# Peptides against a protein of PDB entry 9GMZ: the designs that were tried, part 139

Target 1, 343 residues: chain A of PDB entry 9GMZ
Amino acid sequence: TGFPLELLTRPATERLAYFENYTVAHPRLKEVYEILMRTIAEPAGASFIFVYGASGVGKTTLRLRVEQKLTELALPKLESDRARVPVVGIEAIAPESRYFNWKEYYTRALITLEEPLIDHKFDYGVRGISRDNFGKINVESKVVAPALRRALENALIHRHPDVFFVDEAQHFGKVASGYKLQDQLDCLKSLANMTGILHCLLGTYELLTFRNLSGQLSRRSVDIHFRRYCADSPEDVQAFKSVLLTFQQHLPLAETPNLVDHWEYFYERTLGCIGTLKDWLKRVLSDALDREATTITLKDLQKRALSVAQCQKMFKEIQEGERQLSETEADVQNLRSALGLGA

## One batch from the design tools (peptide; made by RFdiffusion4, then SolubleMPNN)

Design b2_p17_2_s2 (from b2_p17_2, 7 letters changed)
Fold by OpenDDE base, seed 4:
Structure b2_p17_2_s2 (fold): chain B 343 residues (1-343), chain A 17 residues (1-17)
Amino acid sequence: as target 1 above (343 residues)
Amino acid sequence: AAALARAPREVEPVPLP
């Protein structure tokens, strides 16, 4: 099963959009998806879910698939309860300053939660928050962060999403002191507790630092490790090659490129991260479509590959994250052994 | 409706021959 052959007669924009909207349900994505969906359905008193893994492992793809599924599952209820939002997802922005911009965060969260398609107008009880004639939220510049927080709390309570997603959540951690990191976590914890809404933070292994700083968050959090594929695992190599085979069949080109024969080169330049792989192939496909090329060559791949220096940097960040997890697992095992709980 | 229209198509990985 490949791409629809009709795409070969379609504009480059439609061909690219097909590939962009194509998702390979690779084993690690499926596993994490199932765990995340189950945890959202049955949070067991958790207020937080942490999804951590390498940059480009596919966390944003995971989020979008869960958002889609939660929306689909909510459709029958949304017909009767037009005030309900099934899911809200935002991306955390890296602060330009040493301080996280909570005002911007709350504003973006409110705007995302209150998209124009929501028929039910809610009075936020905050002066300077209004809806335009198109139902879009307008937040006046005079509205302060505490008022925006209260508006978001009220909106989350009223809209009652099954989960609040924050992608790139490691950006909360970029505050210059450990003290400010705790304050940010306490702020998020307070928002989750006040609203009763489950929060899912997706990010890099830097999220582990957050988990370790708050012994109270750890008690109310579920952790999900989104692993990359490892070249030392025959099963992971097979899965990675299967993903390459799937992508080569779904590149809307006249001649199917042989990606699988170059699997080691793809692994070298993606570190086993399928999101990085997909983004690389998107860039290469875009270039091929712009040239009206019949196929993709190794030279086309090399032109859009990450540099060896970039891969080495990314790999060091991955190794440090994987090390921190292994130490945490060893600490848990040591604690279990010390408690007389078998290994 | 518009969010669903942008919904990614999910396909299982093709087994290696």
Scores: peptide ipSAE 0.068, ipTM 0.705, DockQ to the pose 0.443
Fold by OpenDDE base, seed 3:
Structure b2_p17_2_s2 (fold): chain B 343 residues (1-343), chain A 17 residues (1-17)
Amino acid sequence: as target 1 above (343 residues)
Amino acid sequence: AAALARAPREVEPVPLP
């Protein structure tokens, strides 16, 4: 049930790649996956899905799994419709400037949507967008953001993905004023409306600010909370320990490290976020492989742990997000009670 | 094809003994 033992004779790069590509299908990931897949299949007139949760909870892993599944489900139809792309997923970049770079966003979206291997080539109707000899999209520096937007709109219409994923979508919110955040939301709303493509924004609890600023987006959005594991829940603690046991068995080391006995320390330094846990173990595994170590020790873990100060900062951000959600749930219950509907 | 190549291998968490 652990890693293939043959990995112990393989190069450190292959051993590390095994662990990097290994994913634990933990309960919260499965729950959110099923909700997201159902919502994509039956959006019920929604134009947006918001998937929010702590940094390092596993949103990127969720996206990649959904992208895989949507691709698998689309394969029979892709034989007849060679223009179709079943799913497109990009990561929003943290702006180097105080403002989100729409030009870069549209460029990355086009490059991702227009995979070099797609046989059915499309003309975007935009001068300065071309394909190289390998079919890779090239965007000339002279191409302006409004032209790239039109190219992306045309490409999304032509390719008809079931969903357009934007990971790290809180980066749209990195605007110096609340008014400019509305403009960004209106841009996204317009893109979804013009293309008819369902957009899924994955991000931190900063995405809740987007929900609150646009009552019109709220009416056309589905919200999915990707929760962390909570130490005050016995069920969540057992799930977290089970994840540790699973990672313990899938570290390609000669001697299986005892991670489960250190579960409290792992929880303290990950806040119940499995992505943070995986990234930590990856760093520690890399160090162990570089030293040709037979196992991982507590000292190796401590060397690559997030600092207490980092954990305290992340925990405050989590608590604020969880608070905002709890207040929203209470407001819904209060509204239902005031309407004479049962809680 | 690229989406399939990017997808991680998923395994169920091992139940605690």
Scores: peptide ipSAE 0.046, ipTM 0.684, DockQ to the pose 0.377
Fold by OpenDDE base, seed 1:
Structure b2_p17_2_s2 (fold): chain B 343 residues (1-343), chain A 17 residues (1-17)
Amino acid sequence: as target 1 above (343 residues)
Amino acid sequence: AAALARAPREVEPVPLP
């Protein structure tokens, strides 16, 4: 099992696109996918889902797979309800200032929700929101954030997605004051409540700080920890090696590189994060294709590896996040034990 | 339509021999 051999005669752009569009359904991705899909189907009165994990663990890949699946499941209903959108997903932008740009957030959400191909055009009741001749949403600069919020609320109600995804959601927490962070949480909570739409926030471990500031959100949220592979777990090491074996078979090169024998080096420079691994291999594959190389060498890998200093920084951020979660898990266990609930 | 067009092809990880 490997890449289609016909790719070896195809342009470098097509060979690279094959690898880019290829996804390994690794165990942690499958586990989190199943939990997330189940939670979206049966939110049990939750208004929020928090998906947190290391940078480069694969959260964006998870989102895209869920978006695909929800779209596929909705297709039969979309034929009858042409106003419905099955899923909407945006990425939160890092604030350039001490303030989150809500105007930009609402604009991007509205543009994403209002695809040009939707037959049922909705009047948002807001002056300065229009569609161009191609059906694309245009938002005039004069439209203020409260008006954009109302337009988005109306659009979400009308389109009724099964979930609203916000990737890089830790950027909501990048605010200079606790009061402003609470106001942001209340803003998101109000949007979810007013629309009745389930929100899924995906982010780094910094998202935990954001989540923990609202005891009210915690009661109406489901948490999903997207863990990396850990070198101290034999099962995780085996899974990581299996991912390397799969990637080496799916690199569209004339000679299959031996990635598995270098698993420790791959682990050292990815910290067990499969997204980081895939992005590294994409860079190395691109370089190999540009040189018309028959294979990838250790030197080619070393040229595109993250530096030891970058890995050390990323690892400290991961360890702090994992520690905070472990403490929370221990606190829950201690509470259960104190309540006479078994371990 | 755009979400389906960008959908990655999913492949199961190959078991170690």
Scores: peptide ipSAE 0.039, ipTM 0.678, DockQ to the pose 0.411
Fold by OpenDDE base, seed 2:
Formats: C-alpha cells, sequence, structure tokens
Structure b2_p17_2_s2 (fold): chain B 343 residues (1-343), chain A 17 residues (1-17)
C-alpha cells in the first residue's frame, strides 16, 4: 500500500511530515531491533549495550523505535507506578573543547529524565535544581558537575528506566588522550553500577575504541553491529531495492517516481545506509513540494546527492570499522586454535 | 507522552515483484 492519496490535496508541510514520520522496517533494522529489545529485557548482568555501525545506517531510527516500544509496554505499569520512567534517551554533544562537558551531559540527562508531565515530583537533594511553572527542570549555573551527577544517580534510581540511551556516543571518544577516554568510560561505568540502570551507547565504528580500552567494560557489555547493505551480497541488494520500492510508493507525489531502476546510483551515494537514503529523499521531496512538482526526476536526485568525495570519505571510515571487526573475529579464532579448540 | 508523539510509522518493505 502506498501513501494515503488524500495527502495530495494537503499542504506541503503535511506531505513532508508524512514522509519524515514514515519508517521502513528493513531487514537489518528489524534484526537489530529484536536483538536490542531482547537484550534490554534480559541483560544477563550486562551494564552496557554498544550499538555501532556506519553513519546514516539508521541508529537514531532504531533508538526512537525502541523508546516507543518500551513506552507502550510500560503504560499499564505506569498507571500504578507514577514515579517510573520507562526509557530515557539523549544525544551526546561533540565537545567544543578538548574536554568532555560532564556538567552539560548530566544536566541534559536530568532534564530529559524529568519530563514536565511526571506527576510524582522528586527532590534531587541538590540546591539550584528547580522546576518552572510548567514543571520543566531548571539547573542553575552555580550547580557543579559532582552535584549534578548525584542528582542524576538519585533520579535514575527513583525513576528506574529499563534503559538509558546515549545516541552519537562516539563523541565521548573525541578527546585528545587515551587516559581521558578511559576516565570517561570509568565515569559511565560508575553511573551504570551505582544506579543499576542499563546503558545503551549508539554510535559509529569509533565506539569500537570503547570496547578495546576497557576489558572490564567488554565483560559487562553486549555488542550489536548494525550493518549496512553490501552490494556483493545478492540478498542485501534485494533488500536495498525493496527499500527503494517502498520509498517510491510512500513519496506523497502525484506521479510515482522510478527509484528502483536507479538502485546502483542510490547505492553509490548512500553506501547501503538507509538513513542516508531517507535523508536524501527528504531533501528531494522538499524541493519537489516547493515547486509543486508532480514527481521527482534523476536530475532532482543529482542536485541533492552527496558528492563523490563525501562518499569516498564515508566509505573509507566504513572500511576501517569493518576491518577492525574482522580483525577481532580473527583474533578470537586464533585464540581458539592456540587453545586447541577446533574452529 | 512525548516519546509516543515522536513515534515513526513503521512499515515492512514491499516485496520486489
Amino acid sequence: as target 1 above (343 residues)
Amino acid sequence: AAALARAPREVEPVPLP
């Protein structure tokens, strides 16, 4: 089934919003979703989940879908436990300086956890944390990072979310020294241990550095690789073409564009990353709606495509991440062979 | 409430003909 035909008579803003809110449940997204949901339900003593994959593979879409599902599953319990929050999700900010801003991180986490609509108001035991007339948390500039950490620990214990999500978590790794990265990991580990709350870090292949730096985190973590579609796999090519077919049917245009016949061009400019594909199509759809166009053409696609140079850079970053994973698998096999365990 | 309002409409991919 395509888009609702009634959208063709609706404002451009409503037509664009339809496509923005439209999510294709493609095979890799579904697989990672099921693994992540299972791991959240049964963490088996894990304190961390690492979800890593290419930029634009769809990690934010995965997070939002899991947040939705956890909220839906918690609704019956939230009627009896008005203090509980089912899930909390933040996006990590790239540090403007050589130091990660823990004060900002704790503040954003606390603000996100303490939605204005929560009936049960908690006292954080920290002077300079208040609520406005709308119930929104306000943190005064005088509140120091250690006090904000204690407030967040208390809030996480009291609200007891099933998981704490950190999107774009590779931004923790953008510190100039390995020691600072270890200190950051120890801070996150301590927060998870003190609260008993499962943490899920979503990010690029730069998250593999977190796995390698702490043998103690690796023992308490579950790793989930969100793979792109590969052009050398017939099944992956078929899945990618099926996603293109689905998107072309859900573009709210009078004439259905032929995206599938251009699948190689779409693959070349997305590297098999569905998030990159969707964002490209959003830009092209916006342009088409602004022109009151009946369809989109290859020329319209070309105007909003990533450059070959951008794709080459992104592909090198992907290849390096995929290489590091393959080396880890080879190291495990070498270890097994050295232990006299068969392949 | 805010998490539900941001909920993507999920659809399975259409099979290739």
Scores: peptide ipSAE 0.189, ipTM 0.757, DockQ to the pose 0.400

Design b2_p17_2_s3 (from b2_p17_2, 6 letters changed)
Fold by OpenDDE base, seed 1:
Structure b2_p17_2_s3 (fold): chain B 343 residues (1-343), chain A 17 residues (1-17)
Amino acid sequence: as target 1 above (343 residues)
Amino acid sequence: ASALARAPREVEPLPLP
């Protein structure tokens, strides 16, 4: 099945929006989605979920799909409990300094948590937190980080989301000293414990460094590895080609481009990351629509491809992350074998 | 037959928002 043919008569903006909103349910995305949904439903005393994988693997797409599904499942309960928010998701900001900006984190979390429920005023117990005439949360500059934390704790308890998502969570680890990193881990742990809210941290393989520094978080965390497609796996190559076939059918162009015949070039420039692939195709589609082109050519692809140097850098970061995980998996297996627990 | 030589298949889209 392809895109609706009526899109060919629609404005370029609608054609682009169709492709932007279109998500291929590729095998790795389905697998991680099912694991994550199950873990949220049955956390088994876990306070944290760590979802790690390559940049551009599709972690944000995963988050958005889980947020959508949790919202749909919560709708019947939200009719009776107007105070409840089913899910909250934020993106962690890269620190401009050697310090993580907790004030900004708490402010953004409060704003995101309180946006859906204009009519349900909550007293945060903190001076300088108010709602404007549009019901939006306003935080005065005088409000300090410890006060914002208490406000967020109270809001999370009152709204009781099934999960709190933090995307780009590797940014918590981008702090210069081990002591400050421990303080950040203890801060997150305390927030989860005080609220009783499950936290899901999504990030790159740099998130592993953050996770491994807290032996206490590891005992109360579930790990989910969002793997890329690997060219050394025939099954992964077949899945990647199937994604290309699906995307070529869902590009709203008059002539279906042959992406599958160029699968090696797509693999070379995406490293098996479907998010990177989709973002590349979005850029190329936008260019084609701006030119009123009937199709996409290899030359159009080449104009918007990541450079070889960018791919080489990204690949080194991926290889280091995959190596660290492979070593950890081997250590677990060696421990299990030494304990007489079978493979 | 190498999995590389197999014709790709369409994968199911996730629901549109």
Scores: peptide ipSAE 0.027, ipTM 0.578, DockQ to the pose 0.089
Fold by OpenDDE base, seed 5:
Structure b2_p17_2_s3 (fold): chain B 343 residues (1-343), chain A 17 residues (1-17)
Amino acid sequence: as target 1 above (343 residues)
Amino acid sequence: ASALARAPREVEPLPLP
């Protein structure tokens, strides 16, 4: 158990790439992965899946792992159905303006859905959408958002992915008014309904505002909370220490660093978010490899840690999200009690 | 093929002794 010892003789770039590509199947990731995979396989008439949790909890890692697994499971079918794309995943961009850029969203979705390796050229029926000599989609600046939407609808129908992922989906909420947020949700709902494609939105606790704004989305959505590890739970502390032990064994250094003994400091600076932990360790590993160091020390960790001010800001955002969920759970219990349904 | 090559390798966490 541990990294391949041969990595110690390899270039720093290969050693870093090993750790970057290494994923710990920690309990919360595994739980959310199993729920998400089951929901994609059996959506039960759902049009949306919402995956929400703290920044740096591991949502992007979850998405990439699910995309891999869906691709692997689809391989036998892709031989017979050359038009099919098993999964499509995009990241929503933070708008530079007070308005979400639908043109950019549709363009990115089309470019991602239409990978160059797909033999079946689809004609979108839209002037100004073409493929280059490498099969990459090119969208001319003159193409308007309604035309790009129709192209995406047709592409999604033709390619029929099992799910369409949108990471950082809280960026849909960065619109100047709550009314425009509803219009965006109705637009996404219409896209899902018109194509028959299941949409999975991954994001921060800001996605809870989307859930609350559309009582119609709630009936056709599945909600998945990707929780952090909590220091007040002995089980969560043990799981977090187990993750530290696993990373400790998978850092490609000559001497195994003792991360577990510093678990409280790791918790203080990650808030129990494993993505934040992994990114911190990547930075520290990179610095160690650049120095040809045999191990990493507490001083090396301290140099690349998030500041206390950053952690305090992140913690306030987490507490607000966790509060909103706890209030929703209490409201459900109160509603059940008021309906004469036992708690 | 290209999507598979970029996907993270998942490993179960080790229990503490």
Scores: peptide ipSAE 0.032, ipTM 0.612, DockQ to the pose 0.435
Fold by OpenDDE base, seed 2:
Structure b2_p17_2_s3 (fold): chain B 343 residues (1-343), chain A 17 residues (1-17)
Amino acid sequence: as target 1 above (343 residues)
Amino acid sequence: ASALARAPREVEPLPLP
């Protein structure tokens, strides 16, 4: 089914918002969603979930859909347990300095966990953490990182979310020395162990370096690879074309644009990443709505496409990540062969 | 790969609240 036809009589802002909020349940997103939901429900002693894949594959969309679903599933229990928060999700910030800002991380986590509308307010036991007249958390500049950590540990224990999400988690890895990266890993492990809260780190393939540095994390982690669609796979090409058809039907325009006939151009400029595709179509839709256009043309697409140079850079980063995963699979096979276990 | 691709089909959206 296409978009609601009533949208054609609505303001451009509502037409754009419809497309922004629209999420295609493409096969890879659905697969990763089901694996992630199952792993959150039954972590089997895991303390971490790593979700890694190309930039623009749709990791943030995955997170938001899981957060929504966990909230919906928790609603009946939240009526009886007003202290509980079902899920907490933050985005890791790229450090402006050579060091990850743990104070900012803990502050953002506390602000997100302690939603103003929650009935049961928690006392952090930390001087300089307060609530304003609207119930919003305020953290004074004098509060040090160790005190914020204790406040977050206590809040996570008290609110007991099913999972703690950290998006763009590769930013933890942006440290000039391997020693500092290990210290960051040990800090996250300690937080997960002290609270008993499952942590899910979502990021690019740079997250593999972070995962591989700790043999102790590897024993207590579940890995989820969010793959792009590959042009050498007939099934992946079919799935990518199906996504284009779905977006074509859900662009709130008077005339349905033909996206499917241009699938190779869409693939060339997205590398099989559906988030990149959606963001591109959003920009083109915004331009079309501003012009009161009835449809989208190839020329409109070309104006908002990533450059060939941008695509070549992104593709090299993807190939390096996919190579590292393939080497890990080969190492497992070599280990099995060396143990006298058949291939 | 492209020549072996079947006709595309609609992919359902993930549930909205």
Scores: peptide ipSAE 0.033, ipTM 0.548, DockQ to the pose 0.098
Fold by OpenDDE base, seed 3:
Structure b2_p17_2_s3 (fold): chain B 343 residues (1-343), chain A 17 residues (1-17)
Amino acid sequence: as target 1 above (343 residues)
Amino acid sequence: ASALARAPREVEPLPLP
């Protein structure tokens, strides 16, 4: 079981697109997917879901898979309710300035929620928001953030998605002070409350700061830890090797490269993050296709690997996030023990 | 429709030999 052999006769762009669109349903992805899907189906009064984990663990892949599944599940209902959008997902942009650009965020959210292909059009009640002849949302420069927020609130209410995804949500936290972070959280909380729409924030371990800043958000949030594979776990090492074997068979090259034999090098340069692994392999595949190469070599891998210094930095950020979670788990156990509930 | 077109092909990881 591998890639369709017919791809070997196809253009490099089609071969690359095959691998880009290929997803290994690795154990951690499946686990988090099932938890997330259950939580979306039964939020139990939660208004937020936090999905946190290492950069490159696969959060965007998780989001896209959930978006697909929610869309598939909604198809029978969309025939009767043409206004409904089953799911909306955006990526939060890293601010070039010291402040998160809410105007850009709301604009992106509106553009994504109000896709040109949506049949049921409505007025946002905001001057300077229009649709072009192709149904694309146009936002005039004069439209201010509070007006865009109202437009987004109205759009979310009318479209009633099962969940609103915000990927790279740690970018809300890139503000110069903790007080400004609270303001961002209060803004998001208000948007969720005003719309009645469940929000799922996906991001790095920096999202843990969001949970800790608001005891009110904590009571209305579900946390999902998307763990990396750990080299100290034999089961995690086997899962990681299985992922390498799977990618090895799904690289659309004439000769199957032996990735599994290099598993330690792959682990060293990905820290057990499957998204980082996939992105590395995409770069190497692109280079191989550009050269019309029959396979990829260790030299090809080395050329596109993250540097040791990059990996060391990423590993420190992971360790700090994992430590904060471990402390929180210990605090819960200590509280349970002190309450006489047992560990 | 647009979300489905962008959806990844999900495949189970292969067992190690």
Scores: peptide ipSAE 0.030, ipTM 0.625, DockQ to the pose 0.407

